# Peptides against a protein of PDB entry 3ESW: the designs that were tried, part 167

Target 1, 322 residues: chain A of PDB entry 3ESW
Amino acid sequence: NNIDFDSIAKMLLIKYKDFILSKFKKAAPVENIRFQNLVHTNQFAQGVLGQSQHLCTVYDNPSWHSIVLETLDLDLIYKNVDKEFAKDGHAEGENIYTDYLVKELLRYFKQDFFKWCNKPDCNHCGQNTSENMTPLGSQGPNGEESKFNCGTVEIYKCNRCGNITRFPRYNDPIKLLETRKGRCGEWCNLFTLILKSFGLDVRYVWNREDHVWCEYFSNFLNRWVHVDSCEQSFDQPYIYSINWNKKMSYCIAFGKDGVVDVSKRYILQNELPRDQIKEEDLKFLCQFITKRLRYSLNDDEIYQLACRDEQEQIELIRGKTQ

## One batch from the design tools (peptide; made by RFdiffusion4, then SolubleMPNN)

Design b2_p22_3_s1 (from b2_p22_3, 14 letters changed)
Fold by OpenDDE base, seed 4:
Structure b2_p22_3_s1 (fold): chain B 322 residues (1-322), chain A 22 residues (1-22)
Amino acid sequence: as target 1 above (322 residues)
Amino acid sequence: SKFDKILEEKFKEELKKKYEEE
């Protein structure tokens, strides 16, 4: 009896698909209870949930995407992408073009568009006067600043002219298109929106140890790729642990389709104690939030995303970037 | 999907391996 391996394999695939889809069915009452208890009893879990409620959806705004695309020098960007793409001898239409686009966006953003702001320039003295600025502290936003989701305003006095300069920490990424300055938070916020505006699958990565960056899903590499706008870094997840010798405990990625603990991608050495939540509870939390984010998706979309998730989990376990 | 094909092939390989071990 020639075992029809093809038929059996097809049947196994169907069963596997059904099994995967079953994981994304409505949460059982026990799971809801576990989730509620976790977010009410664990501050870290509550924080992850709170971040997910914002970061997973805020960048999926078509009006913002239009404003971004109207603001960026698209002619320059695509000119540079095309130039580098052609230089490397790739054919048009290859998935690798998107990687070149992201690399150019990193270059453009850091070199041409956005500015790092340790201290603001003096509003009175003009450009390159930040050296004369003394911090006076922080205060709440004024009426104008409050229009742009400003949580805090850093206050500086110019040592030269004595005038006060306000550095509002805007969370509105559209305002950041105007101000074009900030620290890692503003950089990552606006850059996440920029990448989203090009129709890319993007995640916002939060590190507990006061850093933030992006990941984008490369169709060419068929994986999530580290992207740090501050560092103009593409596919260098090791820069924090190895190059910076940074100590870290948690890296959590927030995207429209899920929340994922990506700590294993970035924490390669100098791991801090992961004592904020039980590992099993964090895994449960991320899966639960992910399940909720996918609730409106069809079975094919759910299956495709689940396959992507499995590939990522394998990558994270093996520590081998393909 | 590309993934389905890869998974089907993996299933075939595992099935063949199991059959050879029996």
Scores: peptide ipSAE 0.146, ipTM 0.810, DockQ to the pose 0.793
Fold by OpenDDE base, seed 5:
Parts: structure tokens; sequence; C-alpha cells
Structure b2_p22_3_s1 (fold): chain B 322 residues (1-322), chain A 22 residues (1-22)
């Protein structure tokens, strides 16, 4: 009696799908209690939740996407992408085109579009006067600055003319399309929106040790890819730990479909104590938030995302063993 | 999906392996 291995395999697949889907069912009362207790008692957990409420959804704004696409030099971008794709990409299929797009967006953003601002130029003296600027401190936004989700304004005095220059730290990425300057926060904020505007799967990565970057899901590489707009970096997760010798404790990725601890991808050496939350509680927190973000998705979408999650977890585990 | 096919094949392989070991 030849065992119908095909039929059995199909049944196993169904059971596996059901098992995966079961993980994304509505949280049990006990899980809700655990979640509520965790976010009320652990400051780090509360911070992660607060960030997720903003970062996971804010960039999914069609109006913003339109404004971005209208603001960027799309002709230049696609010309450059096509040029690079024609050199190396055709043999690897259509999916690699998106990798070239992201690489060009990194180039375009850093070289042509956005500016790093350690200190602002003097509003009175003009360009290249930042060397003359002395920080006086920070204050709250004025009435105009408050319109653009500004929490803090850095104040500088010009040593040459004595005038005060304000550097508002805008969190409105649309305002950043106008100002075109900032530090890692402004860079990552706007660049995340830019990538989203091209219909890409993007996560915002928060590092506890005062850096932020993106991840893009490459269909070509079939994984999440490190993307740092400040560094014009693509697929170089090691730059912080190795090149910068940066000490880090937590890297958390925030996307529309989930919150993931990606620390293992970036913290390769010089790991700081992970003492802000229990590892099991952090895992639970990220899973719980992810579950909530997926409540409106259908079973097929949930299943596909869960498979992607599993692949990422395997990748992250293997990366430590190399 | 492509993933489903891969998983089905893995299930088949494991099933065959178990059957051969029995």
Amino acid sequence: as target 1 above (322 residues)
Amino acid sequence: SKFDKILEEKFKEELKKKYEEE
C-alpha cells in the first residue's frame, strides 16, 4: 500500500497554517493583562509601545506619498536606476531593480536632496556660517513652528553678527521636504517616508544609543536589508558595531506589520547590558504589538507575514553563529 | 505560494525519511 505522501504533506501544510494563524488570533485575557501590566510597570516597554503607535502607521499616508513623489526628481532617480540596472541587473531578474532603486534613493537623498545640520547657518550671515554659531540651549516651539510637529527648537547665536538663529527639530516629514536639513532623526524620518512613497516595505529602526535608520524588505534578497540614509549605506548592518565601534543595547524595528527586536543584526560586538526589560517580556511585547497591527489582515496575509517573520528569526539566529 | 511548495516538499522529504527508517 503506497503511502500517499502528497496527501499527507498537504494535510500537514494545512495544520501548519492553522498553527501559524492561531498565534495571531485575538489575545487571550491573560495576554492582555500581561501586556497592560508590562507597559504600565516598565518604562522601556511603554516607550516601545509609544513609538509603535506613531512609527508603525504615520508613514502610511497616501497624501504624503503624493507630496513626496511630486517633490523628488523622479526623472533623475529612475534614469540612474535604469543605468545601473542595465549594467548588472538584467540577469538577476526584476526584483533586483528595487534594490537599485533603494541604492539610488540613498545616493540622491544624501548627495542631492538633504543636508546634515550639526549647527545651522546664521539666518543673517547666510550660507556656510555654521562655524560662527554658538549653542544657547533649547526651547519650545513658537506658534509657527508648532504647526509642524516640533517639540524642541535649538537656539544658536552668531558670533559674527550677534543674531539668534532657531533650529526647530521638526517631526513633520512634509516640513522636512521643505527644510531639507537635519540630523539622524530628520534624515531617517523623511527617508522612511520616501521609501514608503515608492510602495516599499520599510521599517524604522530605533537604537537606544541615539541613532536611527531604516530597513527595507528586498524581494531580491528575500530579507530585510539595512538602509542608513545618513551613511548612504545599503546592507551594511555591521557599520555601527564594527566600523564605528559603537556600543549598543537595543535595536527595535517598527513597521506597519510589526515590531521586531533586530538587535542581533546590528549588535555584533560591544554589547551594552540589556537591562531595561526582561528578554522574554520584550519578546512578548513585540509579538503582542505585532499581533495588534495585524488584526485587520486576512488569513493569507497573516500567514505570509508570519512566514517572513520566521525566516527573519532564523536569519538572526544564524548570524550570531558566524 | 512558493513558500507553501517548499514546505510541502520538506514535509514529503521528512515523511519519506521516516518511512524509510521504519
Scores: peptide ipSAE 0.157, ipTM 0.817, DockQ to the pose 0.739
Fold by OpenDDE base, seed 1:
Structure b2_p22_3_s1 (fold): chain B 322 residues (1-322), chain A 22 residues (1-22)
Amino acid sequence: as target 1 above (322 residues)
Amino acid sequence: SKFDKILEEKFKEELKKKYEEE
């Protein structure tokens, strides 16, 4: 009797799906205890948890998406995307269009929309006066600044007129649509929201060594793609380790569907000691948070995401990010 | 899904290989 390999393969697939789904069931009491102990005893773990509570959910705000789309020059953006997409003759289908969109958003954001601010201009002397500004330190927000999720205000004195200029470090991305200036934190915060506003799968990547960027899931490339708004960079994860010769220890990606250690994608050389947490504990932590983020999803959604996770892990292990 | 088809084919291949080895 010819073994019905097709039927057996289908049955194995079902069993495999069930097995994968079983990993995303409600955490066992032992896992909860391990998690609680980890976040209470390890400062790095507590930090990752704290960041996840904000970064994984804050950008899923439809009202914010509407405000973003109303603020951006969509006509210009889509005109440029269409122009670049037309050069490829549409041969690669609709999925590549999104890559062109992200590339244009990077261009638009850096060149037309947002500004880098090392030092603010003097409020009294006007534009291009930042060279005359001396830092006096940082203080807490005033009552007005506090309305826009401001944790710190940098204070500067003008060497020319002697007036004080405040540079509030706003964490409210809607306020950043107004101010249109900042450093890597403000850039990444607002740009993450911008990408989310176009309905894209986006993660916020936190690097322990004081840098932040995004990842976008490209349906065309079928993987997570490095996106740095500050650098107008698309799919160049090597820029930090190789081009900058930056030393790094941890890169953690935060998205609505999970938290992932993406250090292997970006730390290609000059690795700093990973001594903040045990590797097994970090892996457990990220998986545990990811599991919690997916509790409301149905079995099909969980399975699809799990398959994507596995593909990413294989990519990271094999060093196939580029 | 596309992934399911790929996985199913891999299962078939492995099953066939195992059967041929037996």
Scores: peptide ipSAE 0.161, ipTM 0.818, DockQ to the pose 0.743
Fold by OpenDDE base, seed 2:
Structure b2_p22_3_s1 (fold): chain B 322 residues (1-322), chain A 22 residues (1-22)
Amino acid sequence: as target 1 above (322 residues)
Amino acid sequence: SKFDKILEEKFKEELKKKYEEE
């Protein structure tokens, strides 16, 4: 009897889909208990949860997207994208256009739009006076600064004029469209919103060792792509471990559809001890949060995302074997 | 979906291997 391998394969696919969908059903009571115990007993888990509650949803604001698109020089951006796209020819299809867009946004953001701020300029002495600024410490926001989700204000004294300059660390990305300056936190925060405003699938990557960046899902490359606005970097996940020789323990990606441990993509050498949480508990935590983020999605959406997740996991495993 | 096709092909391959081993 000729085994109808096609029919059996189709049946297995159906069963596989059902199995995948079953993982995203409402959490069992035991899972809820485990989750609650974990976040109440483990500080790192509590931190990941807290970040997920903000980073997974904050950038999905249509009003903010409109403000971003109205603020950026879209004519310049698309002109440059079209120019670069035309050089490589149309042979690679429409999906590669988005990669060119992200590359141009990286260029535009770093070169034309946003400024790195190690120290602020003196408010009294004007531009290029940061060299004269001495840090006095940090304090809480004043009444005006508090309107823009400011947690901390760095205080500087000008060595030339003696005046105090405040550098508020704003977490409101709309305020950052005005201030157009900051460090890695402000850069990544606003750039994440910018990418989201173009309708892209974006994750915010938090590194425990005081750095942050983005990932963009490239339809052309069919994978998550490293994007660092500070470095104007596209698809260079090795920068931190290899080029900077940075020691790292955890890299966690936060997106609207999930929380993923992406440490394997970025921690290529000089791995610090992963002692903040058990690996099994971290895996459980990320899966549990991801499950919650997907509760409102339909079966087709859940399945598509699960397929993407599996592809990413395969990629992350293969990268270590090379 | 493109993924479904890939997975179906993988299932076919694994089924064939298993059948050849039996």
Scores: peptide ipSAE 0.169, ipTM 0.821, DockQ to the pose 0.853

Design b2_p22_3_s4 (from b2_p22_3, 13 letters changed)
Fold by OpenDDE base, seed 4:
Structure b2_p22_3_s4 (fold): chain B 322 residues (1-322), chain A 22 residues (1-22)
Amino acid sequence: as target 1 above (322 residues)
Amino acid sequence: SKYDKILEEKFKEELKKKYEEE
């Protein structure tokens, strides 16, 4: 009896697809109750939910994408991408081109476009005067600053001229295209939008220990790739735990298609206590939010994303990114 | 899809292993 392994495999695939799709059906009443109880009783869960409501969708703005593409020096970017791509002997149309694009965007953003701002330059004295700036504290935004989703303004006094310089912490990434300066928050915010503007699958990664970065889904590597605009880093998830010796507890990725605990990708040593939520509750929370984000997707989209998620989970368990 | 092919091959491999063990 020649077992038709091909036929059996096809039947198993169909059953597996149905099984996967069944997980993305409308949440059962018990799941809704669990979710509500969790976000009402656990502050960390509430924080993750709050972040998901913003970060998962805010960058999916076609008007913003157009503004970004009009603002960037696309000629320079693509010239450099093409140059590096050709140098390595790749043929046009390979999925690897996108990896070169992301690498160039990292270079361009850090070297040519955006500036790190520990302290602002004095508005009166001009460029390279940040060393003369003394922090006076923080205050709320003024009427103009409030137009650009500003929550806090850092106030500095120039030791040379005595004038006050305001450093508004803008959350509007379009305003950041104008200001072209900030810290990790502004860098990651705008860079996330930039990557999204090129039609890439991007996640915003929040670390509880006051850092943020991106992940990009590489079609060439067939996985989520660490991307840190501040560090001009591509596929170096180890930089925080190993290079910086940073202690971390949670890394949560926020994307249009889901929320994922990516802590295992980045926390390689010096793990802090994960005491903010039960592991099972965090897993449930991320899955629940992900399920909601996918509610309007068709069965094929849901299935493809679920397969991607499974591959990522296997990767995270096996630690293969080293 | 890309994933369908990969999964189908994995199912075939597991089926073959199971058959060889029986």
Scores: peptide ipSAE 0.151, ipTM 0.809, DockQ to the pose 0.884
Fold by OpenDDE base, seed 5:
Structure b2_p22_3_s4 (fold): chain B 322 residues (1-322), chain A 22 residues (1-22)
Amino acid sequence: as target 1 above (322 residues)
Amino acid sequence: SKYDKILEEKFKEELKKKYEEE
């Protein structure tokens, strides 16, 4: 009697789908209590929740996407992408085109569009005068700066002319399209929006040790890919731990569809103590927030995302970028 | 879906392995 492996496999798939979907049902009362207690008693958990409330949704703004696309030199970008794709891409299929797009966006952003600002230039003396600037401290935004989600303004005095220059730390990425300068925060913020504006799956990665970057989901590589706009880096998650010899404790990725502890991808050596939260509580927190973010999705969408999540977890456990 | 096909194939492979081991 030939075992009908096809029929059995189909039945197993149905059962597996049901099992996966069951994990994304409405949270039980006990889970809600655990969540509430965790975010009220643990500052790190509260911070993760607070970040998720902003970072997971803020970039899903169609009006912002339009403004971005109108601001970028799309002709140049696509010309360069097409050029690189023509060299190598045709043999690997259509999905590789998006990887070339992200690589070009990294180039374009760093080389042509945005500027690193450790210290601002003097507003009076003009360009290349940052060396003459002395920090005086930080203050709150003025009435104009407050219009652009400015949390703090760094104040500098020019040693040459004595004038004060303000460096507002804008969190409005649309304002950053105008200012075109900043540090890792501004870079990552605007670059995240840029990637989103091309319809890409993007996560904002927060590192507790004062760095931020992106992840892009490559359909070609079928995984999340490290993307750092400051470094013009694509698929180099090791750069922090190995190249910089940076000590790190937590890396948390925030996306529209979930919050994920991605520390294992980036913390390869010199791990700092993970003492801010219990590992089980962090896992629970990320899963709980992820579940909430998916409440409006249909069963098929939930299932697809859950399958992707499982693949990522396997990747993170194996330590092998497939 | 892409995942359905992958999982179905994985299930088939695992079923075949178990059957051959038995």
Scores: peptide ipSAE 0.219, ipTM 0.831, DockQ to the pose 0.826
Fold by OpenDDE base, seed 2:
Structure b2_p22_3_s4 (fold): chain B 322 residues (1-322), chain A 22 residues (1-22)
Amino acid sequence: as target 1 above (322 residues)
Amino acid sequence: SKYDKILEEKFKEELKKKYEEE
């Protein structure tokens, strides 16, 4: 009797789908207890949860997307994308166009739109006066700065005129569209919103060792792609560990559909001790938060995302970085 | 879905391998 492998495979697929969907059902009481205990007893877990509550949802604001698209020079951006796509992209199909878009957004953001700010210019002396600025420390926001989700304000004194210049560390990305300056935090925050405004699947990657960047899901490459706005970098996850020789312990990606430990993508050498949480507890935490983020999704969406997650996990294990 | 086809193929391959080993 010829084994009908097709029929058996279809049956296995149905069972597999049901199994995957079962993982995303309401958490068992024991899982809730474990989660609550973990976030109350482990500071790192509490930090990851706190970040997820903000970073996983804050960028899903249609009003903000409209403001971004109205602020950017879309004509220039699409002109440049079309130009690069016309050179090389026609043979590779429509999906590669989005990769060209992200590359152009990286260029545009760094070259034309946003500025790196180590020290602010003196508000009295004008442009290119940052060299004359001495840090006095940090303080809380004033009443005006507080309107734009400002956590801290760096205070600088001008060595030339003696005036004080404030550098508020705004967390409101809409305010950053106005100020157009910052460090890695401001860069990544606004750039994450920019990518989201184009309807892209984006994650915010937090590194414990004081850096942040993005990941974009490329439909062309069919994987998550490293994106660093500060570096104008596309698909170069090695830059931190290899080029910078940076020591790192944790890289956690935060997206609307999940929280993922992406440390294996970026920590290629010089790994610091992962002593902030047990590996099994971190895995549980990320899965639990991801499950909660998907509670409102339908079975098809859950299944598709789970398949994508599995592919990413396989990629991360195999170390097949290009 | 895109994933259904890939998984069905993987299941077929695994089933064939298992059948050849038995």
Scores: peptide ipSAE 0.215, ipTM 0.833, DockQ to the pose 0.891
Fold by OpenDDE base, seed 3:
Structure b2_p22_3_s4 (fold): chain B 322 residues (1-322), chain A 22 residues (1-22)
Amino acid sequence: as target 1 above (322 residues)
Amino acid sequence: SKYDKILEEKFKEELKKKYEEE
């Protein structure tokens, strides 16, 4: 009797789908209790939860997407993307176009659009005067700055003219479209919104050791791709651990569909102690938040996302990009 | 779905391997 491997494989697939879907049902009372206890007793867990409540949803704003697209030089961007796609992209398939788009957005953002601000220029002396600026400390926002979700304002004194210059650390990405300057926080915040405005699947990656970047899901590469706007970096997750020789403990990715510990992608050497939370509790926390973010999704969406998650986990374990 | 096809093929391959080993 010729074994119908096709029929058996189809049956196994159905059973597998049902099994996967069962994991994403409403949390059991015991899981809710564990979650509540964890976030109330562990400061790191509370921090991850707090970040997820903001970062997982804030960029899914259609009005912001429209403002971004109206602000960017789309003609220049698409002209450059089309040029690169015409050279190499047609042979590789249509999905590669998005990779070229992200690469161009990285170029455009760093070279044409946004500026790094280690120290502000003096408001009185004008451009290229940051070298004359002495930090005086930080203070709370004034009445105008507070309108743009400003948590802190760095204060600088000009060594030449003696005037005070304020550098507000705005968290409103729409205000950053106007100011066009910042550090890694402002860069990543606005760039995450920019990528989202093109309809891309994007995560915000928080590193405990004072850096932040993005990941986007490449349909061409069929994986999450490292994207750092500050470095104009595409698919170079090693730059922190290897190139910078940076010591790191945690990298957590925040997206609309989940929260994922991506530390294994970026922490390749010089790992700092992971002592802020038990590994099992962090895994539980990320899974629990992810499950909550998916409660409104249909079975097909849940299944597709779960398959993507499993592929990512395999990638992270093997240390090989698929 | 994209994942269904990949998984179905993987199941077929693993089933064939097991059958050849038995």
Scores: peptide ipSAE 0.205, ipTM 0.830, DockQ to the pose 0.862

